# Ledger of designs, part 55: peptides against a protein of PDB entry 4Z63

Target 1, 334 residues: chain A of PDB entry 4Z63
Amino acid sequence: LCLGMNDLTGNIPEDLFHLKRLNLLGIQENRLSGSLSREIRNLSSLVRLDVSWNLFSGEIPDVFDELPQLKFFLGQTNGFIGGIPKSLANSPSLNLLNLRNNSLSGRLMLNCTAMIALNSLDLGTNRFNGRLPENLPDCKRLKNVNLARNTFHGQVPESFKNFESLSYFSLSNSSLANISSALGILQHCKNLTTLVLTLNFHGEALPDDSSLHFEKLKVLVVANCRLTGSMPRWLSSSNELQLLDLSWNRLTGAIPSWIGDFKALFYLDLSNNSFTGEIPKSLTKLESLTSRNISVNEPSPDFPFFMKRNESARALQYNQIFGFPPTIELGHNN

## One batch from the design tools (peptide; made by RFdiffusion4, then SolubleMPNN)

Design b1_p12_5_s2 (from b1_p12_5, 6 letters changed)
Fold by OpenDDE base, seed 5:
Formats: C-alpha cells, structure tokens, sequence
Structure b1_p12_5_s2 (fold): chain B 334 residues (1-334), chain A 12 residues (1-12)
C-alpha cells in the first residue's frame, strides 16, 4: 500500500493493520500525526515500512520482533521521541534504518551482533547523547552511517579501526574532539570512500602526518572546523579523490601542485582559509573538469549532502555526490 | 561565493 506524497491527516486507521499480507506500507510525505500504533505488529509480512516526512510523535513502538521480514524502516522527519526500541535494535532482518531528523534521545544502543543484515543507518539530526557506540563495527554489513547532528561528545572509538564494512560516514556537527585520533582510527577503514566531519574539532590542528593513508577516499569534507595547519600531505595518496571541502578553516601555506594530479577531482572547495601563494597550474589540467563525460555512476551515500554558500544561506540538498556542479572555490583566502 | 558542505540541514 503506497499512500505517500498526499495531504493525509490524522492517525493511521487501525483497520489498516489488519492487512496481514501487506509487504509494503508507504505513507510518507503526509501530515499523519499521533503515535505510531503498536498494531503495526500485526503486519507480520511487512518488508518495507515508510512513515517518513510526517508528524508522528511519541515513542517508536517496541514491536519489531513481530516483524521478522522487515528490511526497510524509514521514519525520517517526524517527531519521534525516546530511544530506539529494543526489538528494533535487535532486528536480524533490518537492512536499512532511517530515523534522521527526529527527537530521539538517550544513549545510542544497537545490538550489532543481532543486526546481521544492517547495511544503512541514518540517525542524523537527533538528540542522542553520550559517546559513539563502540560496538558499531560489530554490524558486519554496515556501510552507510550518518550520525551527524547528535551530541556524541568525545573521540571516535578505537574499535572503529575494525570497521571494515564502513564506506560512507558522516559525523558532521556532533561535538567530536581530537581530529588526529579520528583520522588515525578511520584510516583503518579499508572501504571508507566518504568521510564528512564538518563542524567538529573546533580550532584543532589538521594533522600533516605522512603515515596517514586513506586508500579509497573519494569524498572528504572537513569544513567549518577552524582547523589550523596546511594542506595535509597524506591526502596526496588518496588517488581516487573526487570531492574535497576544507572550506571555512584557518589553513595556511601554499595550495600544493599535487591537487591537480587527482584525475577524478571535480569539486574542490578551499575557500575561507588563509592560503597564500599562486594557484597551481596543475588545477587547469584536471581531467574531470575538461572531460564532458564524467558521468561515473559511482555509489553515493544514502544520506544527503547539504551545501551552504555562506553561514546565513539556506542549505541546498544534494542526494548524490554527482549532483554537485564541477567546482573550484578558492575565494576568501586573504 | 564561499560554500561549505555538510550532511546536515537544520530541517525546518
């Protein structure tokens, strides 16, 4: 049953939950309100539940043990409160959990040992507090992780050295500290292609440790951290780099010529730093900017990107990395 | 124009 993208109001009729053979319930992008009924437990054949972009409130019901076939739960952009219910945090069938932009709170706890199928987790823009869950690497299939805009004080857990499944990671604006430790840990994530760390590490030094290596890194976003230092030499070894945003920092020195050696680099933002010297001539030879046909259908993260042109501007949403226009921004480096 | 990329909009 797909009823998304309407102006439906009120609560879900209880009789809808009598549909025991229902595999897909999509009621997203409505004005449905109230609590999500516990009677969703009756939908024992449910594979996909999409209640996103509504006005649901209250706690998410603890009935996911009665949904053994549930692979997709999309509840983003609601008013859900409380924690992740125990049955959801232990779901062996769940592939994707999206609860972005809710009011979920407390410590984030997932039983990753039980969540054997979880490949995508979006919990961005919630009220989770405490530390990042150390057991996230135990989610052996978890590739996409958005935990941005939570209050995860402290450092990236050392256990994340073992996060081999991690491909797309956003921790933007999550009160993280110690960028040197974070990068030192995350470099061990052999499948990491997208790393977004914007609005963390306030005033720290960007490490220029030549021992750091991100082999598969395609997207690095570490904007608006007030980071000190220079363009990090370790980044030159990330030959697959496509997008680099280090804007709104306090980086100094020259823009190195090796930036022009990135064959796939189509988006570069180094604006609002304190870079000096000449613009490298190698930037004029970027193949990605000269060749018309770089429609590389590469996998994008499940979480959206948001671009702000200035601190006061409305953020523009991009659902795909390739939605970004080919860009070189070097402005405001004086 | 100065820009920065994040994964987070303050959703209205």
Amino acid sequence: as target 1 above (334 residues)
Amino acid sequence: SSSWVTTVIPEP
Scores: peptide ipSAE 0.042, ipTM 0.752, DockQ to the pose 0.859; fails the geometry check
Fold by OpenDDE base, seed 3:
Structure b1_p12_5_s2 (fold): chain B 334 residues (1-334), chain A 12 residues (1-12)
Amino acid sequence: as target 1 above (334 residues)
Amino acid sequence: SSSWVTTVIPEP
């Protein structure tokens, strides 16, 4: 049953929960309000539940032990409060959990040993606090993780050295500290292709450790951190780099010539730094900007990207990396 | 243009 993208108001009719054979319930993008009914437990055949973009409030009901077929739960952009229900945090069937842009709070806890099917987790823009959950690497299929805009004080856990499944990771604006430690840990994530760390590490030095290596890194975003230092030499070994945003930092020195050697680099933002010297001529030879046909049918993160143009401007949403226009931004350097 | 990429929805 798909009733999304309407102007439906009120609560879900109770009779809807009598549909025991229902595999798909999509009621997203409405004005549905009140608590999400515990009677969802009656939908024992449910594979996909999409209640996103509504006005739901209260706690998410702890009924997911009665939903053995549930693979997809989308509840982004609601008013949910409390924590992740125990039954949800222990769901062996769940592949994707999206609860971005809610008011969920407390310490983030997932039973990763039970959540054997979890491959995508979006909990961005919530009120989770404490430390990053050290056991996330125990979610052996977890590839996509957005934990942005929570209050995860401290550092990236050392356990993330073992996060082999991790491919797409965002921790933007999560009060993280110690960029050197974070990069030192995350370099061990052999499948990591996308790393977004914007609005963290305020005023720290961007490490220029030649021992750092991100072999499969395609997207690196570390914007608006007030980072000091220079263009990091270790980045030159990330030959698959497609998108680099280091804008709104305090980076100094020259833009190195190797920045133009990235064959797949189509988006470069180094604006609002303190770079000096000449613009490397190698940037004029970027193959990605000269050849129209980079049909890179590559997987993208499940979480959206946003380009914030000005403090007051509406952010542009990009659902795919390749949705970004080919860009070289070097403005506002001195 | 002063832009940066993030995964966070700007606060209204």
Scores: peptide ipSAE 0.347, ipTM 0.848, DockQ to the pose 0.799; fails the geometry check
Fold by OpenDDE base, seed 2:
Structure b1_p12_5_s2 (fold): chain B 334 residues (1-334), chain A 12 residues (1-12)
Amino acid sequence: as target 1 above (334 residues)
Amino acid sequence: SSSWVTTVIPEP
């Protein structure tokens, strides 16, 4: 049953929960309000539940033990409060959990040893506090993780060295500290292609440790951190780099010539730093900017990117990396 | 540019 993208109001009719053979319930993009009914438990055949972009409130009901076939739960952009219910945090069937832009709070706890099918997790823009859950790497299929805009004080857990499934990771604006430790840990994530760390590590030094290596890194975003230091030499070994944003930091020194050696680099923002010297001539030889054939068919993160303007609440949404215009931004340097 | 990339949804 798909009733999304309407102007429906009120609660879900109770009789809807008598549909025991229902595989898909999509009621997204409405004005549905109140609590999400516990009677969802009666939808024992449910594979996909989409309640996103509504006005739901209260706690998410603890009924997911009665939904053994549920693979997709989309609840983004609601008013849900409380924590992740225990049955949801232990769901062996769940592939994708999206609860972005809610009011969920407390310590983030997932039973990753039970969540054997979880591949995508979006809990961005919530009120989770405490530390990052150390057991996230136990979610052996977890590829896409967005935990942005939560209050995960402290450092990236050492256990994340073993996060082999991790490909996309966003921790933007999550009160993280110790960028040296974070990069030292995350370099062990062999499948990591996208790393977004914007608005963390305030005033720290960007490490220039030649021992750091991100083999498969395509997207690195560490903007608006007030980071000190220079362009990191370790980044020169990330030959697959496509998008680099280090804007709005306090980076100094010259822009190195190796920045033009990235064959796939089509978006470069080093603006609003303290770089000096000449613009490397190698930037004029970036093949990705001269050739029209960027392969559009590369796997993208499940989560959208946003280009946030400093002076406006307006951001441009990009659902794919290749949606970014080819850009070299070196403005507002010394 | 007066912009930066993030994954945070802009508040309305």
Scores: peptide ipSAE 0.387, ipTM 0.879, DockQ to the pose 0.812; fails the geometry check
Fold by OpenDDE base, seed 1:
Structure b1_p12_5_s2 (fold): chain B 334 residues (1-334), chain A 12 residues (1-12)
Amino acid sequence: as target 1 above (334 residues)
Amino acid sequence: SSSWVTTVIPEP
C-alpha cells in the first residue's frame, strides 16, 4: 500500500493494521500525526515501512520482534523521541534503518551481533549523546553510516579499525575530537570510500603523516573545522579521489601539484583557507573535467549531501555524489 | 560564491 506524497492528516486508521499480508506500507510525505501505533505489530508480513516526512511524535513502538520480515524502516523527518526500541536494535531482518531528522535521544545502543542484515544506518540529525557505540563494527554488513549532527563527544573508537564493511561514513557536526586518532583508525577501514567529517575537530591540526593511507577513498569532506596545517601528503596516495572538500579551514602553504594528478577528481573545494602561491597547472589537466564521458556509475551513500555556499544561503541537497557539478573552488585564500 | 559547508544537515 503506497499512499505517499499526499496531504493525508490525522492518525493511521486502526483497520489498516488488519492487513496481515501487507508487505509494503508507504505513507511518507503526508501530514500524519500522533504516535506510531503499536498495532503495527499486526503487520507480520511487512517488509518495508515508510513513514518518513510526517508529523509523527512520541516514542517508536517496541514491536519489531513481531515484524520478522521487516527489511526497510524509513522514519526520517518526524518528531520521534526516546531511543531506538530494543526490538528494533536487535532486529535480525532489518537491512536499512533511516531515522534521520528526528528527536531521538540518549545513548545510541544497537545490538550489532543480532543485526546481521543491517547494511544502512541513518541516524543523522538527532539528539543522541555520549560516545560513538564501540560495537558498530560488529554489524558485519553495515556499509552506510550517517551519524552526523548528534552529540557524540570524544574520539572515534579504536574498535573502528575493524569496521571492514564500512564504505560510507558521515560524522559531520558531532562534536568529535582528535582528527589524528580518527584518521589513524579509519585508514584501517579497507572499504571506506566516503568520509565526511565536517564541523568537528575544531582548531586541530590536520595530520601530515605519510604513514596514513586511504586506498579506496573517493570522497573526503572535512570542511569548516578550522583545521591548521597544510595539504596532507598522505592524501596523494588516494588515487581514486573524486571529491575533496577542505573548505573553511585554516590550511596554509601551497596547493601541491599532485592535486591535479587525481584522474577522477571532479569536485575540489579548498576555498576559505590560507593557501598561498600559484594555482597548480596540473589542475588544468584534470581528466574528469576535460572528458564528458566519465559516467562513473559508482555507488553513492544512502544519505544525502548538503552544500551551503554561504551562511545565509539555503543548503542544497545532493542525493548522489555525482550530482555535484564539476567544481574547482579556490576562492577566499591569501 | 565559495562553498561554506558540505555536510549532512537537517532536511529542510
Scores: peptide ipSAE 0.047, ipTM 0.717, DockQ to the pose 0.705; fails the geometry check

Design b1_p12_5_s3 (from b1_p12_5, 5 letters changed)
Fold by OpenDDE base, seed 5:
Structure b1_p12_5_s3 (fold): chain B 334 residues (1-334), chain A 12 residues (1-12)
Amino acid sequence: as target 1 above (334 residues)
Amino acid sequence: SSSWVTTDTPEP
């Protein structure tokens, strides 16, 4: 049953939960309100539940043990409160959990040993507190992780050295400290292609440790951290780099010539820093900007990106990396 | 640029 993208109001009729053979319930992008009914438990054949972009409130019901076929739960952009229900945090069938932009709180706890199928987790823009869960690497299929805009005080756990499945990771605006430790740990994530760390590490030094290596890094975003230092030499070894945003920092020195050697680099923002010297001539030879055939069909994170303007609360949403226009921003470096 | 990239969902 797909009723998304309407102007439906009120609560879900309880009789809808009598549909025991229902595999897909999509009621996203409505104005549905109230609590999400516990009677969802009656939908024993449910594979996909999409209640996103509504006005649901209260706690998410602890009924996911009665949904053995549930692979997709999308509840982003609601008013859900409380924690992740125990049955949801232990779901062996769940592939994707999206609860971004809610009011979920407490410590984030997932039983990753039980969540054997989890490949995508979006819990960004919630009220989770405490530390990042150290056991996330035990989610052996977990590729996409958005934990942005939570209050995960402290450092990236050392256990994340073993996060081999991690491909797309965002921790933007999560009160993280110690960028040197974070990068030192995350470099061990051999499948990491996207790393977003915007609005963390306030006033720290961007490490220029030549021992750092991100082999498969395509997207690096470390904007608005007030980071000191220079363009990091270790980044020159990330030959697959496509998008780099280091804007709104306090980086100094020259823009190195190797920045133009990235064949796939199509988006570069180094604006609002303190870079000096000449613009590297190698930037004029970026193949991605001269060739018309940008391969648009590359895997992208499941979480959206936002281009946030300093002067406006308005942000442009980009659902795919290749949705970004080819850009070189070097302004405001004086 | 007066902007930066983030995954922080802006307030509605």
Scores: peptide ipSAE 0.476, ipTM 0.908, DockQ to the pose 0.821
Fold by OpenDDE base, seed 1:
Structure b1_p12_5_s3 (fold): chain B 334 residues (1-334), chain A 12 residues (1-12)
Amino acid sequence: as target 1 above (334 residues)
Amino acid sequence: SSSWVTTDTPEP
């Protein structure tokens, strides 16, 4: 049953929960309000639940043990409060959990040893606090992780060295500290292609350790951290780099010539730093900007990106990396 | 640029 993208109001009719053979319930992008009924437990055949972009409130009901076939739960952009229900945090069937842009709070706790099918987790823009859950690497299929805009004070856990499934990771604006430790840990994530660390590590030095290596890194975003230092030499070994945003930092020195050697680099923002010297001539030879035929249909993170303007509350949303326009931004440097 | 990339959902 797909009723998304309407102007439906009120609560879900209770009789809807009598549809025991229902595999898909999509009621997203409406004005549905109130609590999500615990009677959803009666939808024992449910594979996909999309309640996103509504006005739901209250706690998410702890009934997911009665939904043994549930693979997809999308609840982004609601008013949900409380924590992740225990049954949801232990779901062996769940592949994707999206609860971005809610008011969920407390410590983030997932039983990753039970969540054997979880491959995508979006809990960005909530009110989770405490530390990053050390056991996330135990979610052996977890590929996409957005934990942005929470209050995960402290450092990236050492256990994340073992996060072999991790491909797309955002910790933007999560009060993280120690960028050197974070990068030192995350370099061990052999499948990591996208790393977003914007609005963390305030005033720290961007490490220039030649021992750091991100072999498969395609997207690196470390914007608005007030980072000091220079363009990191270790980044030159990330030959697959497609998007780099280091804007709104305090980086100094020259833009190195190797920045133009990235064959797939199509988006570069180094603006609002303190870079000096000349623009590298190698940037004029970026193959991705000269060849129109690079249709890179590559996998993208499940979580959206936003182009946030300093002077505006408004942001442009990009659902795919390749939705970004080919860009070279070097403005507002010295 | 007066902007930066993030995954923070803008406040409505």
Scores: peptide ipSAE 0.499, ipTM 0.913, DockQ to the pose 0.815
Fold by OpenDDE base, seed 3:
Structure b1_p12_5_s3 (fold): chain B 334 residues (1-334), chain A 12 residues (1-12)
Amino acid sequence: as target 1 above (334 residues)
Amino acid sequence: SSSWVTTDTPEP
């Protein structure tokens, strides 16, 4: 049953929960309000539940032990409060959990040993606090993780050295400290292609450790951190780099010529730094900007990107990396 | 450009 993208108001009719054979319930993008009914437990055949973009409030009901077929739960952009229900945090069937942009709070806890099928987790823009869960690497299929805009004090856990499944990771605006430790740990994530760390590590030095290596890194975003230092030499070894945003930092020195050697680099923002010297001529030779046909049908993160402007509350949303326009931004350097 | 990339949802 798909009733998304309407102007439906009120609560879900109770009779809807009598549909025991229902595999798909999509009621996203409405004005549905109140608590999400515990009677969802009656939908024992449910594979996909999408209640996103509504006005739901209260706690998410702890009924997911009665939904053995549930693979997809989308509840982003609601008013949910409390924590992740125990049954949800222990779901062996769940592949994707999206609860981005809610008011969930407390310490983030997932039973990763039980959540054997979890491959995508979006809990960005919530009120989770405490430390990053050290056991996330125990979610052996977890590839996509957005934990942005929570209050995860401290550092990236050492256990993340073993996060082999991790491909797409965002921790933007999560009060993280120690960028050197974070990068030192995350370099061990051999499948990591996307790393977003914007609005963290305020005023720290961007490490220029030649021992750092991100072999498969395609997207690196470390914007608006007030980072000091220079363009990191270790980044030159990330030959697959497609998108680099280091804007709104305090980086100094020259823009190195190797920045133009990235064959797939189509988006570069180094604006609002303190770079000096000449613009590398190699930037004029970026193949990605000269050849129209880079049909890179590559997988993108499941979480959206936003281009935030300083003066505007309006951000442009990009659902795919390749949705970004080919860009070279070097403005506002001195 | 006075913009940067992030994944935190903008405030409405």
Scores: peptide ipSAE 0.478, ipTM 0.905, DockQ to the pose 0.804
Fold by OpenDDE base, seed 4:
Parts: structure tokens; C-alpha cells; sequence
Structure b1_p12_5_s3 (fold): chain B 334 residues (1-334), chain A 12 residues (1-12)
């Protein structure tokens, strides 16, 4: 049953929960309000539940043990409060959990040993606090992780060196500290292609450790961290780099010539730093900017990106990396 | 640029 993108109001009719054969319930992008009924438990055949972009409130009901076929739960952009229900945090069937942009709180705890099918987790823009869950790498299929805009004080857990499934990772604006440790750990994530660390590590030095290596890194975003240092030499080995945003830091020195050697680099923002010297001539030879066919439908993160302007509360949303316009921004370097 | 990339959901 798909009722998304309407002007539906009120709550879900209770009689809807009698549809025991229902595999898909999509009621996203409406004005549905109230609590999500515990009677969802009656939808025993449910594979996909999309309640995103509504006005739901209250706690998410702890009924997911009665939904053995549930693979997809999308609840982003609601008013949910409380924590992740225990049954949801232990779901062996769940592939994708999206609860981005809610008011969920408390410590983030998932039973990753039970969540054997989880491949995508979006809990960005919530009120989770405490530390990053050390056991996330135990979610052996977890590829996409957005934990942005939570209050995960501290450092990236050492256990994340074993996060082999991790491909897309955002920790933007999560009160993280110790960028050197974070990068030192995350370099061990062999499948990591997207790393977003914006609005963390405030005032720290960007490490220039030649031992750091991110072989498959395509997207690196470490903007607005007030980072000191220079363009890191270790980044030159990330030959697949497509998007680099190091804007709004305090980086100094010259922009190195190797920045133009990235064949796939189509978006470069080094603006609002303290870079000096000449613009590397190699930037004029970026193959991605000279070739017409940048439209490669490559896999992208499940979570959206936003280009946030200082002057506007409205950010442009980009659902795909290649949705970003080809860009070289070197402005406002002092 | 007056902008930066983030994954923070903007407030409506």
C-alpha cells in the first residue's frame, strides 16, 4: 500500500493494521501525526515500512520482534523521541534503518551480533549522546552509516579499525575529538569510499602523516573544523578521489601540484583557508573537468549531502555525489 | 565559497 506524497492528516487508521498480508506500507510525505501505533505488530508480513516525512511523535513502538520479515524501516523527518526500541536494535531481518532527523535520544546501542542483515544505518540529526558504539563493526554487512549531528563526545573507537564493511561514513557535527586518531583508525576500513567529518575536531591539526593511506577514498569532506596544518601528503595516494572539501579551515602553505593529478576529481573546495602561493597549473588539466561525460552513475551514500551556506538557513540537497556541480573553489584564502 | 558540504539535515 503506497499512499506517499499526499496531504493525508491524522493518524493511521487502526483497521489498516489488520492487513496481515501487507508487505509494503508507504505513507511517507504526508501530514500524519500522533504516535506510531504498536498495532504495527499485526502486520506480520511487512517487508517495508516507510513513514518518513510526517509529523509522527512519541516513542517508536517496541514491536519489531513481531515483524520477522521487515527489511526496510524508513522514519526520517518525524518527531520520534526516546531510543531505538530493543526489538528493532535486535532485528535479524532489518537491512536498512533510516531514522534521520528525529528527536531520538540516549545512548546509541545496537545489537550488531543480532542485526546480521543491517547494511544501511541513518541516524543523523538526532539527540543521541554518549560515545560512538564500539560494536558497530560487529554489524558485518553495515556499509552505509550516517551518525551526523549527534552528540558523540570523544574519539572514534579503536574497534572501527575492523569495520571492513564500511563504505560510506558520516560523522559530521558530532562533537568528535582527535582527528589524528580518527584517521589513523579509519584508514583500516578497506572499503571506505566516502568520509564526512565536517564540524568536528575544532582547531586541531590535520595530520600530515605519510603512513596514512585511504586507497579507495572517493569523497573526503572535512569542512569547517578550523583545522591547522597544510594539505596532507597522504591524500595524494587516494587516486580515486572525486570530491574534496576542506573549506573553512585554517590550512596554510601551498596547494600542492599533485591535487591536479586526481583523474576523477570534479569537486574541489579549498576556500576559506589560509593557503598561499600560486594556483597549481595541474588544476587546469583535471580530466574530469575537461571531459564531457562525468555522468557516471556510481554508487553513492544512502544519506543526502547538503551544501550549507553561511548566510542562508536553506541548504541545497544533493542525493548523489555526481549531483554536485563540477567545482573548483579556492576563494577567500588569506 | 560561502558554503561547505555536510550531511547535517538543515532545519526546516
Amino acid sequence: as target 1 above (334 residues)
Amino acid sequence: SSSWVTTDTPEP
Scores: peptide ipSAE 0.505, ipTM 0.916, DockQ to the pose 0.818

